# Peptides against a protein of PDB entry 2N1D: the designs that were tried, part 66

Target 1, 169 residues: chain A of PDB entry 2N1D
Amino acid sequence: EVKVKIPEELKPWLVDDWDLITRQKQLFYLPAKKNVDSILEDYANYKKSRGNTDNKEYAVNEVVAGIKEYFNVMLGTQLLYKFERPQYAEILADHPDAPMSQVYGAPHLLRLFVRIGAMLAYTPLDEKSLALLLNYLHDFLKYLAKNSATLFSASDYEVAPPEYHRKAV

## One batch from the design tools (peptide; made by RFdiffusion4, then SolubleMPNN)

Design b1_p17_2_s4 (from b1_p17_2, 9 letters changed)
Fold by OpenDDE base, seed 4:
Formats: structure tokens, sequence, C-alpha cells
Structure b1_p17_2_s4 (fold): chain B 169 residues (1-169), chain A 17 residues (1-17)
């Protein structure tokens, strides 16, 4: 399996995210105050401000677009805990044509990178292509770690109401 | 589908390597 290293700063958050939802029966507040689109945009702007070459800027834009598309495809079927399914159904009903990158935020985006390694294992890529992709993925994860204080917070979750529990079987 | 997205992204990144 291809190893996508999650920064040490974010590993505890993955546990907290899981705990908040599965044990504490909380839900991430949706629509996110800081959605995936915004996070990716901030990342792109951050990279642009660092004085990178044009090629690197183009590459970052591709990464942003790719992560966004990948997230939008993966969210509903791959990234949700069982307890979150009713919430997702409600989101689809309220926003039938909205991409999930405009609804969900950092925690769900981070979950994508927990799964991506396994997906890459079945993706036929040459060594150089894989290395490049991994480098940019790790770079983005590094950005998330750097901004973890603002992107990841238990205060973004709320206790699900009793009526929600009845839906979440 | 998922693998194809990643492959496309990787291929695009190669253009800027």
Amino acid sequence: as target 1 above (169 residues)
Amino acid sequence: MFEELLKKLAEKLRKWA
C-alpha cells in the first residue's frame, strides 16, 4: 500500500473527530463555516505568496482542482461514518446540486487522505508520477497541520438532537 | 473511478515537473 503520511499534529485530530461523532454522537456543523473550497483556495493563495515558480503554481492549481474533485466524488460513499448518513441525506435534499466541497470542511477533507493511500495502491502510476503526487499531497497536509488550530476544533461539532438519533440506526 | 481521478491528477502534475 502506498503510504500517505498524516502529519503527527493531525493524527490526534482524526481520533477526536471519530470520537466526537461515533462516541459522543455529535455532528460537524453544516454547512461548514470554512468549507473545503475555501480551504483549498487559501492553500493555493498561500503557495502563490511564497514566491514559487510558475510551474509550481500551475501544479498547485491542479492539486487543488484534483483534491476538490476527488473529495466531491468520495465524500458521500467513502468518507462518512454511519452516524453521519442522515445528515448527508438532509444535505442532499437541501442542496441537491451543490458540490460537497462547498458544504463540508476540514475534518472530512482530512479523512480523504486517510483513504487515498489505499486508492493509490491500485492506481497504475510510474515512480516519478507517484512521487510527485505524494509530494504535493504531503505538502497540502503540511499546510493543514500548520493551520490546524483554526481548521480543526471540537467547537465545530454539536450534539445531535434526539430526533436525529432515531434516524441514525 | 477513484483511481482514474488520481491518475489524471498525477498526469497533470507531470506536465509541471
Scores: peptide ipSAE 0.475, ipTM 0.918, DockQ to the pose 0.646
Fold by OpenDDE base, seed 2:
Structure b1_p17_2_s4 (fold): chain B 169 residues (1-169), chain A 17 residues (1-17)
Amino acid sequence: as target 1 above (169 residues)
Amino acid sequence: MFEELLKKLAEKLRKWA
């Protein structure tokens, strides 16, 4: 297994996120006020403002594009708790062609990085490529941690209505 | 397919290393 280190600042949030949904039966408000696309865009702009080389700027753009694509592929099948499935179904019904990176936000994006390590274990990469990828993934996670106060909040969740409970497992 | 996405990203990043 390849270890993708989640910043210590964000680990408690993963627990809170899980608790809000699975125990308190709340849902993240969708569409997110700040969606994954916006978060990634802000990250790219942040990196650009730091005066990086052209190559690093290209690399950051690749990371943004890659994370976005990976998120959009993984969200529906890998990143949702069972309680969130009806909500996802409603989103698909109302917005069948919308990428989930335009609907979901930081909490679900963070869940992606919990899964990446296991996937990398089965990805044939040379040592240098793996290290490079991990460095950029960790760099992005550090950015999330730096902005955690604005990206992660229990106030972005709401108690699911009684009607929803009938649908959810 | 997930592994392929990650491999693709890694290969793209290698271009700019």
Scores: peptide ipSAE 0.468, ipTM 0.916, DockQ to the pose 0.643
Fold by OpenDDE base, seed 5:
Structure b1_p17_2_s4 (fold): chain B 169 residues (1-169), chain A 17 residues (1-17)
Amino acid sequence: as target 1 above (169 residues)
Amino acid sequence: MFEELLKKLAEKLRKWA
């Protein structure tokens, strides 16, 4: 397995996210008030404002595009808890052609990075390429940690209604 | 170069969907 290190300040959130959904039977409010697309855009703009070289700016844009694509591919099959599957089905019915990066937000985006390491284990990459990718992924995670107070909040979750609870059991 | 790498990874991930 390839190690994608999650910042220590974000690990408690992963636990809270899991607890809110699986134990407290809550759902993240969808569509997200701040979706994955917006988060990635803010990150790119943040990096640009810090006066990076042209090469680094290009790399950040590529990473943003890549993370977006990874998220859209992985969300439905790899990132959802069982309790969230009915909600996902409703989203697909209401927005069949919308990328999930425009629907979901920071909590689900963070879950992606829990899975990326395992996926990279099955991807043939030379050591230099892997190190480069990991460096930028970790840089993005650092950004999420820095902005965690505004990106991750239990107030973005709602208690699922009884009708949802019945079909999700 | 970097774009190619990410595209390759995306294709690999699609196989897991």
Scores: peptide ipSAE 0.270, ipTM 0.799, DockQ to the pose 0.177
Fold by OpenDDE base, seed 1:
Parts: sequence; structure tokens; C-alpha cells
Structure b1_p17_2_s4 (fold): chain B 169 residues (1-169), chain A 17 residues (1-17)
Amino acid sequence: as target 1 above (169 residues)
Amino acid sequence: MFEELLKKLAEKLRKWA
């Protein structure tokens, strides 16, 4: 497996996220106050403000677009806990054509990076390309860690109502 | 499918390296 290192600042959040949903039976409030699209846009603007070259700016834009696309294809099938499935079904019913990057937020985005390493192991890349990709992924994760206080909060979750439990599988 | 998206991203990044 290709190692995608999660910053130490974010590892406790992954545990909290799991606990809130699977043990405390809470749900992340949807649509997110700050969705994945907005987070990625802020990242791109942050990188631009750092005075990068044009090539670096182009690369950042590609990273943003790539992460967005990858998130949108992965969310429904790979990133949800079983308890979240009814909520996802409701979102699809109400907004069938909306990309999930406009609905979900930072916690689910972070889950993507827990899975991406295994996927990279099966991606035929030369060593230089892999190193470059990993560098940008780690750079983005570093950004998430830097802004973790505003992006990750248990207050964004709420106890699932009785009606939700009744229709949960 | 997922691997192809990652490969595509890696190739695009290489273009700007």
C-alpha cells in the first residue's frame, strides 16, 4: 500500500467522527455549512496568495479538480458508514443531480484520504509521478490540519431522530 | 475507475512539474 500520511492533528478527529456516527448514532448535518467545493476553493485561493509560479497555480487547480472528482465518485460507495446510508438516500432523492461535493463537508473529505493510499497502490504510475502526486496530497492535508479548528467540530453533528432510526437498516 | 482518475490527475500534475 502507498502511504498517505494523515497529519497527527487530524487523526483524533477520524476517531471522533467514527464515534459520533457509529456509537452515538449522530449524523453530520447536511447540507454542510462549508461544503467540499468551498474548502477546495479556499485552498486554491490560499495557495495563490502565497505567490506561487504560474505552473504551480495550474497544478493546484488540477489538484482541486481531481480531488473534487474523486470525492464525488467515492462518497456514495466508499466513504459512508452504514448508519449514514439512509441519509445519503434522502439526499439523492431530493437532489439527484447535485454533486456530493456541494452537499458534504470536511469530515467526509478527510475520509477520502484514508482510502486513497490503497487505491494508489493499484495505479500504474512512475515513481516521479507518484511522488509529485503524494506531495500535493500531503500539502492539501497540511492545509486541512492548519484549519482544523474551523473545519472539524462535533457541533456539526446531531442525534438522529426517531424517524431516522425507524427507517435505518 | 478510481485508479484511472488518480492516474489522470498524476499525469496532469507532471505536465506542470
Scores: peptide ipSAE 0.470, ipTM 0.917, DockQ to the pose 0.651

Design b1_p17_3_s1 (from b1_p17_3, 7 letters changed)
Fold by OpenDDE base, seed 3:
Parts: sequence; C-alpha cells; structure tokens
Structure b1_p17_3_s1 (fold): chain B 169 residues (1-169), chain A 17 residues (1-17)
Amino acid sequence: as target 1 above (169 residues)
Amino acid sequence: SDIEELQEALRKVREAL
C-alpha cells in the first residue's frame, strides 16, 4: 500500500466531515465558496511567492494539474458518502459540463488524499518517482493544514431539507 | 531530473485514471 500521510491537524476534520454528513445529515454547501480550483491556484501562487521560480515552479504546476485531474475523476465514484449521492446527481444535472473541481471544495479535496494512496498503488511508478510524487502530495497537504482554519469549517455545511432526506434514505 | 521524473509519474497516474 502507498501511504499518504494526512497531517494530524486535519485528521479531526475528516471525522467532523464524516459526522456532519452521515450522522447530522448535513450537506456541504454547493457550489463551494472556495472550490478546488481556487485552492490549487492559491497553493501554486503560494509556492511561487516562496521563490520557487525555477524547475520547482514547473513541478508545482504539474502537481496541481495532477491533483485537479485526479479529483475530477474520483469525486463522483470514490469521494462521496452515500448521503451525498442525491446532491451529486443534482449537481450533474445542473452543471453537466462543469468539472467537479469547480463545484466542490476543501473537505472533498481532502478526502481525495485518503483514497489516493490506494489508487497510486496500481500505477506503474518506480520507487523514486513514487517517492517524489508523495513528497509533493505531502507538501500540498501541509499547505492545507497550514490554512485549515480558512479552508475547513462546519459553517460550510447545512442541514439537508426534508425532501432531500426522502431522496437519500 | 526530478522535474522530468515527476512529469513522467504524473503522466502514468493520468493514464491509470
């Protein structure tokens, strides 16, 4: 198994996210105020501001592109709790051509990193390439942890209406 | 180089998606 370490600061959020949706029957407000695209853009800009204007800049851009693509592929099939399925269906109906990285936000992006390790295990990567990729993924996760106060909030969730419960239950 | 290896890795990841 390819282990992607989630920062300790973010682990409680994963639990809260799960609780908000599965136990409290809440939904993340969509479209996200700060979507995955913007988060990744901010990360890239953050890295640039740190003086990484050489090969590191290109590497960050590639990582951002990769994360975005991975998220867009996996969101609908791997990153949603059962309770969120009707919401996702509505999003697809209302925004059929929009990538989910423009709709969903930080909580769902973080869920990607819970699953990405298993997916990477099936990629034909040599040890060095995998280690390099993991380093960048961990760097991004560190960024998420550093900005967790602004990226993760229970106030971004809302109680699902009764009509939604009828669809989900 | 590391950047080339990363690009190759990401390519392989994308192909596996």
Scores: peptide ipSAE 0.230, ipTM 0.814, DockQ to the pose 0.739
Fold by OpenDDE base, seed 2:
Structure b1_p17_3_s1 (fold): chain B 169 residues (1-169), chain A 17 residues (1-17)
Amino acid sequence: as target 1 above (169 residues)
Amino acid sequence: SDIEELQEALRKVREAL
């Protein structure tokens, strides 16, 4: 198993996110006010502003691109609760060619990091390469934790209407 | 280099998806 450590500050949010959707039958408002693309861009710019070398900046851009691609692949199949499936279907119908990183936001992005460790276990990486990747992933998670007040809020969710309940399980 | 190692790692991850 590849262990991706979620910052302690964000673990309660994962529980709240699950509770809002699964128990309170709410949905994250889509399209997100701040989508995954924007969050990743802000992270890259943040790292650039810290006076990194050219190589470090290039590495960050590669990591951002990787996270984005991973998110877009994983969102529909791995990151959604059952209650969110009808909403996802509606998004696909209305925006069939839009990458999900332009639709979804921070909560769903954070869910990726709950799953990514298990997926990385199937990737033939040597210990050094894996350590490097994990360092960047943890650095990004630290960034999310630092900005959690603006990225994660229950106010971004809303109670699903009765008609949605009828088509959701 | 470490950068090259990271790039290769990311490539492998993407191919494993």
Scores: peptide ipSAE 0.239, ipTM 0.820, DockQ to the pose 0.716
Fold by OpenDDE base, seed 5:
Structure b1_p17_3_s1 (fold): chain B 169 residues (1-169), chain A 17 residues (1-17)
Amino acid sequence: as target 1 above (169 residues)
Amino acid sequence: SDIEELQEALRKVREAL
């Protein structure tokens, strides 16, 4: 089993996110004011500004690219609650050629890390490679926790209109 | 190197997707 540790600071947000969507019938406002691409870019720039070596900067860019790709693959099939499905369908219609990392934001990105561990277990990674990857993933999660006040807010959600309720399960 | 190991890991992940 591959375990990706979510920072304790972010665990309550996962519960709030779930509650906003499933119980309060709200939706994250899309397109996100700060999308996944921007978050990852800010992270990469943050790492570069910390005086890392050239090799470490390159590694961070690779990790960012990997997270982005994984998010874009997983969003539609693994990261959405049932209530969000009609919204996703509308997004696909309005943005047919856009990767979801340009549409969705921090809450959905965080959901990825809840699921990514199980998915990584299906990849043929040796112990050392997996450990290296996990270290970078945890470093990114630490960054999210550090910036949680600006990245995660209930004000980014809105009550779904009655018309949406009729479409949603 | 560690960077090479990381790149290989990411490659394998991408291929599995």
Scores: peptide ipSAE 0.225, ipTM 0.810, DockQ to the pose 0.728
Fold by OpenDDE base, seed 4:
Structure b1_p17_3_s1 (fold): chain B 169 residues (1-169), chain A 17 residues (1-17)
Amino acid sequence: as target 1 above (169 residues)
Amino acid sequence: SDIEELQEALRKVREAL
């Protein structure tokens, strides 16, 4: 098993996210005010501003691209709670060609890292390559933790209307 | 290099999706 360690600072948020949706029957506001694309772009720019070498910059860009692709592939099938399914269906109907990284935001992006380890276990990566990838993934998670106050907020959720409850599981 | 290896790894990951 490939273990992706979630920063301790973000673990409580995962619980809050689950609670907001599953127990409080709220939905993350979509389209996100700050979508996954923008978060990843900000991360890349942040890394660039830290005085990294050119090679490291290219590596970060590749990691960003990889995370984005993983997110877009996994969002609909792996990252949603049952209560969120009707919302997702509506998003697909309204924006059939839009990648979900342009619609969803930080909470759903964070959920990716709960699942990504198991998925990486099925990729033909050697130990060294996997270690490198994990280092960058953890670096990104550290970035999310550092910016958690602005990226993760219950105010980004809203109570689902009664008509939504009727079609939700 | 490590960077090239990482890029190749990411390529493999994407292809496995």
Scores: peptide ipSAE 0.223, ipTM 0.806, DockQ to the pose 0.698

Design b1_p17_3_s2 (from b1_p17_3, 9 letters changed)
Fold by OpenDDE base, seed 1:
Structure b1_p17_3_s2 (fold): chain B 169 residues (1-169), chain A 17 residues (1-17)
Amino acid sequence: as target 1 above (169 residues)
Amino acid sequence: DDIELLKEALKKVKEAL
């Protein structure tokens, strides 16, 4: 098993996210005020500002591109609660060609890292390559934790209308 | 080379998606 460690300060948010949607019947406001693309861009710029070498900059860019691609592939099939399915269908209808990294935000991005470990377990990576990748993924998670106050907020959710409830059951 | 290893790792992950 490949375990991606979620920072302890972000674990309560995963619970809150689940509660807001599943129990309180709220939805994350879409399109996100700060989408996944923007978060990844900010991370890359943050790393560049830390005085990294050219090689390190290249590595960060590759990791960013990888995370974006993973998110776009997994969002619709792996990262949504049942209650969010009608919302996703509406997004697809209104924006059929838009990558989900331009629509969704930090909460859904964090959910990716709950699932990515299992995905990596089925990838033919040697021990050194896996360790290297995990180091970069954990570095990104540390960045999310550092900026959690601005990235994760219950105010980004809203109560779903009664009409939505009928189509979500 | 760590950069090359990372590149190859990401490539393999993408191929497995």
Scores: peptide ipSAE 0.321, ipTM 0.869, DockQ to the pose 0.753
Fold by OpenDDE base, seed 5:
Structure b1_p17_3_s2 (fold): chain B 169 residues (1-169), chain A 17 residues (1-17)
Amino acid sequence: as target 1 above (169 residues)
Amino acid sequence: DDIELLKEALKKVKEAL
């Protein structure tokens, strides 16, 4: 099993996120005020400002591109709670060609890292390559933890209207 | 080369999606 370590600072948020959606019947406001694309861009710029070498900058850009791709593939099938399915269907209908990284935000991005370990376990990577990738993924998670106060907030959720409840099983 | 290894790793993951 491939273990992706979630920072301790972010673990409570995963519980709050689950509670807001499944128990309180709230929805994350879409489109996100700060979407996944912008978060990844800010991360890349942050790394650039740290005085990294050109090689490290290139590596960060590759990781950002990879995370974006993984998110866009996995959002609809792996990252949503059942209650969020009608909202996702509405997003697809209104924005059929938009990547989900331009619609969803930090909470759903964090959910990716809960699932990515299992995905990597079925990918044919040698130990050195896997370790290298994990190091960069953990570096990104550290960035999310550092900026958690601005990226994760219950105020970004709202109570779903009665008509939504009728659409949700 | 670590950068090349990382690039190849990301490629393999993408292909496995």
Scores: peptide ipSAE 0.317, ipTM 0.868, DockQ to the pose 0.818
Fold by OpenDDE base, seed 4:
Structure b1_p17_3_s2 (fold): chain B 169 residues (1-169), chain A 17 residues (1-17)
Amino acid sequence: as target 1 above (169 residues)
Amino acid sequence: DDIELLKEALKKVKEAL
């Protein structure tokens, strides 16, 4: 098993996210005020501003691109709670060609990292490659933790309307 | 180099999705 360590600062949020949706029957407001694309762009710019070498900058860009692609592939099938599926269906109907990284935000992005470890376990990566990837993934997670106050908030969720509740539960 | 290794790793992950 490949373990992707979630920062301690973000672990409580995963619980809150689950609680808001599954128990409180709320939905993350879509489209996100700050979508995954924007978060990744901010991260890349943040890394650039820290005076890293060009090689590290290029590596960050590759990681950003990879995370974005993985998110877009995984969101609909792996990252949603059952209660969120009608919302996702509506998003697809309204925006069939839009990548989900332009619609969803930080909470769903964080969920990717809960699942990515198992995915990596089935990927034929040598030890060095895996270590490199994990280092960058953990670095990104550290960035999310650092900015958690602005990226993760219960105020970004809203109570689902009765008609939604009836079709979702 | 590390960048190339990382790119290849990401590619392999994508293919495993």
Scores: peptide ipSAE 0.324, ipTM 0.870, DockQ to the pose 0.769
Fold by OpenDDE base, seed 3:
Structure b1_p17_3_s2 (fold): chain B 169 residues (1-169), chain A 17 residues (1-17)
Amino acid sequence: as target 1 above (169 residues)
Amino acid sequence: DDIELLKEALKKVKEAL
């Protein structure tokens, strides 16, 4: 397994996210007020604003594209808690052709990085490529941590209605 | 296949980095 280090600042959020969903039976409000696409776009723009060279900008764009693709592939199968499955089904019904990066937000994006290491292990990356990729992934995670106050909030969750509970069991 | 999609995405990133 490839180790992707989650910033310490964000680890408590993963616990809170889990607690909100699994224990408190809440759901992240969908569609997200700030979806994964916008988060990645903001990150890319942030990197550009810091005077990156053309090569670095190109790399950032490719990393963004990669993260987006990873998220869209992984969300439905790897990133959801059991309690969220009915919500996901409803999202698929309402938005059958929309990528999940346009629906879900920061909490689910962060969950990706808990799982991405194992998935990266399935790819025969050379050492240099892997190191570079990891550096950019960690850079992105650092960005998430820096903006955690605006990206992660329990107020983005809501108590699931009784009708949902019936679907979830 | 999800893994294949991931590989494709990663390939793109690899080429850029």
Scores: peptide ipSAE 0.202, ipTM 0.760, DockQ to the pose 0.127

Design b1_p17_3_s3 (from b1_p17_3, 10 letters changed)
Fold by OpenDDE base, seed 5:
Structure b1_p17_3_s3 (fold): chain B 169 residues (1-169), chain A 17 residues (1-17)
Amino acid sequence: as target 1 above (169 residues)
Amino acid sequence: DDIELLRKALDEIKKAL
């Protein structure tokens, strides 16, 4: 098992996210006001503004690209609750060929990091490579925690209409 | 080289997806 440590500030949000959708039957408003692409871009720019060396900039860009790709692959199959499936189907119809990183936002991005540990466990990575990757992933998670007040909000969710309930049950 | 190591690691993950 590969452990990806979720910051303590974000752990309660995972519970709230689950509750909003599964228990309160709400949906995250899509397309996201701030999508995954934008979040990753802001992170990259943030790292650049901190006076990092050129080598670190390249590394951050690689990590950003990787996270984006992982998210786009995993969103539809691994990151959605059952109640969100009809919404996802509608998004696919309305935004054909669009990467989900341009549609979904911070809550779903955070869910990726709950699953990524198991994914890494099945990947043949040497200890040094894994440690390096984990360091960058944790750095990104720290960024999310730092900006959690603007990235995670229950106001970004809305009660699903009755018509949606009929197709989601 | 950390960048190269990171790139290789990410590539391996991509292959496993």
Scores: peptide ipSAE 0.291, ipTM 0.859, DockQ to the pose 0.789
Fold by OpenDDE base, seed 1:
Structure b1_p17_3_s3 (fold): chain B 169 residues (1-169), chain A 17 residues (1-17)
Amino acid sequence: as target 1 above (169 residues)
Amino acid sequence: DDIELLRKALDEIKKAL
């Protein structure tokens, strides 16, 4: 099994996110004020501002592109709680041609990293390649932790209306 | 070359999706 370590600072948020959706019957407000695309762009710009070499800049861009693609593939099938399914269906109807990285935000992006380790276990990566990739993924997670105060907030959620509850059961 | 290894790794992931 490939272990992707979630920063300790972000683990409580995963619990809060689960509680808000599953127990409190709230929904993350969509489209996100700060979507996954913008988060990844900010990360890339942050890395560039640190005076990285051209090679490191290339690597960051590749990682960003990879995370985005993986998120867009995994969101609908793997990253949603059952209660969020009607909302997702509505998003698909309203934004049929938009990638989910332009709709969803930090909480759902973080959920990706809970699942990505298991998926990586099925890829034919050698030890060195896997270690290198994990280093960049952990670097990104560290960035999320550093900016957690602005990226993760319960105020981005709202109580689902009664008519939504009927659709979700 | 680390950059090449990273690119190849990401490509393999994309193929597996």
Scores: peptide ipSAE 0.290, ipTM 0.858, DockQ to the pose 0.684
Fold by OpenDDE base, seed 4:
Structure b1_p17_3_s3 (fold): chain B 169 residues (1-169), chain A 17 residues (1-17)
Amino acid sequence: as target 1 above (169 residues)
Amino acid sequence: DDIELLRKALDEIKKAL
C-alpha cells in the first residue's frame, strides 16, 4: 500500500464528515458553494503567487488536472457513503452533463485522498515518479489543511428530510 | 524532467481508473 499522509489537522474532519452523514443523517449541501474546481483553481493560483519556478507551475497544473479527473471518475463509485447515494442520483438527474468536480466540494475531495493510496499501489509507477507525485499530493493536502477553517464546516451540511430517509435506507 | 515524469505518472493513473 502506498501511504498518503493526511495532515493531522484534517483527520478530525474526516471523522466529523463521517459522523455528519452516517450518524446525524445530514447531507453536504449541493451544489457546493465552493466546488472542487474552484478549490483546485485557488490552489494553482496560490502556488503561482508563491513565486515558484515555471517548472513547478506547470507541474502544479498537471497535478490539478489529474486530481480533478481522478475525482470525477471516483466520486460516484468510491467516495460516497451509502446514505449519500440518493443525493448523487438526484444530482445526476439534475446535472447530467456536469462533472462532479463542479458539484461537490472539499469534504468529498478530501475523501479522495483517503482512497488514492490504495489505487496508487496498483499503478505501475516507478519509485521516482511515485515520490514526485506524492510530494505534490501532500503539498495539496497541506494547502487544504491551511485553509481548513473555510473549506470544512459542519454548517455546509443540512439535515436530510424524512422523504430522503425513506429512499436512502 | 520532473514535469514529464509527473505527467507520465498521472497518465498511468488515468489508465488504471
Scores: peptide ipSAE 0.292, ipTM 0.860, DockQ to the pose 0.687
Fold by OpenDDE base, seed 3:
Formats: sequence, C-alpha cells, structure tokens
Structure b1_p17_3_s3 (fold): chain B 169 residues (1-169), chain A 17 residues (1-17)
Amino acid sequence: as target 1 above (169 residues)
Amino acid sequence: DDIELLRKALDEIKKAL
C-alpha cells in the first residue's frame, strides 16, 4: 500500500483512541466541540497566514476539500470501531442531512490517514501526482501534530451508559 | 503544473470513492 506517515507524536494518540473506545468502552462526545470542518478551516487559514503564494493557497484549498470529502465518504464504513456503530446510527438519525465532517472531530479525522494509504494504492495516480498529494497530506498531519494538545484529549470521551452497552453487543 | 496535477489527483481519488 501507499504509506502515509503518521507523525510520531500522534501515534500514541491512535493507541489511546483505540483504548478509550474498545477497551474502556467510552465514546467520543458528539457532536464534536471542534469538528472536522473547523479543523480543516483552521488549517487553511494557518497556511494562508504563512504568506503562501496564490498557487499554494489554491493547493491547500483543494487538499482541504479533498480531505473533507474523503472523510465524509469513509467515516461510516471505514473509520469506526465496532463499539461506535450504535452511536453512528444515532447520529444518522439525528442529523440525516449533515455531513459527518460537521459532527466528528480530530480523532476520527486522524483515523482517516491510517486508511487513506490503502485507498490511494488502488487509485490510478502517477508517481509525481502521488508524491505531490502525499506531501500535502503529510503537511496537514504535521499541522495536526503541532496542535495535538488542543485537538486530541481523553476528556473529549465519556463512558458509554449501560443502555448503550446493551445495543453495542 | 503541480497545482493542476494535485487537482487532477484529488479528482481521481474522488472517482474511486
């Protein structure tokens, strides 16, 4: 598969995220206080503030749009642990017309980059295009790592109630 | 050039989704 390198400082978070959900039976609080849309917007604005050229700004906007779309498509089918399925069903019922990028937050967004490599492997991209895309994806991941203290926190999770456990089995 | 390549690449991925 195509390797998308996760920053080292974010790898422990992926483990903690998995542990919180699967082992501690907690759920990420939804809707997220800072959703994927907001994170991507902040990233785009951050890049803009760095004095990028018009071309770079365009590229960032395209990447943001792409990541958002990929997330919205893949969240329900690829990015959830089994324990999160009932929560997702409830979200769909409560927010039938809302993209999941407006509901979910940084932890689930980060999970996208664990899966995106395999997706890219089956996409007919030439070497140059793939390298270019990977550079931007890695740039975004670097941004997530830079802001990890505010984006990733166990306090954003809560213990699922007994009622949830019954429907999660 | 690179921008166009990026756009096209993202479009291709969208098609694969």
Scores: peptide ipSAE 0.302, ipTM 0.864, DockQ to the pose 0.789

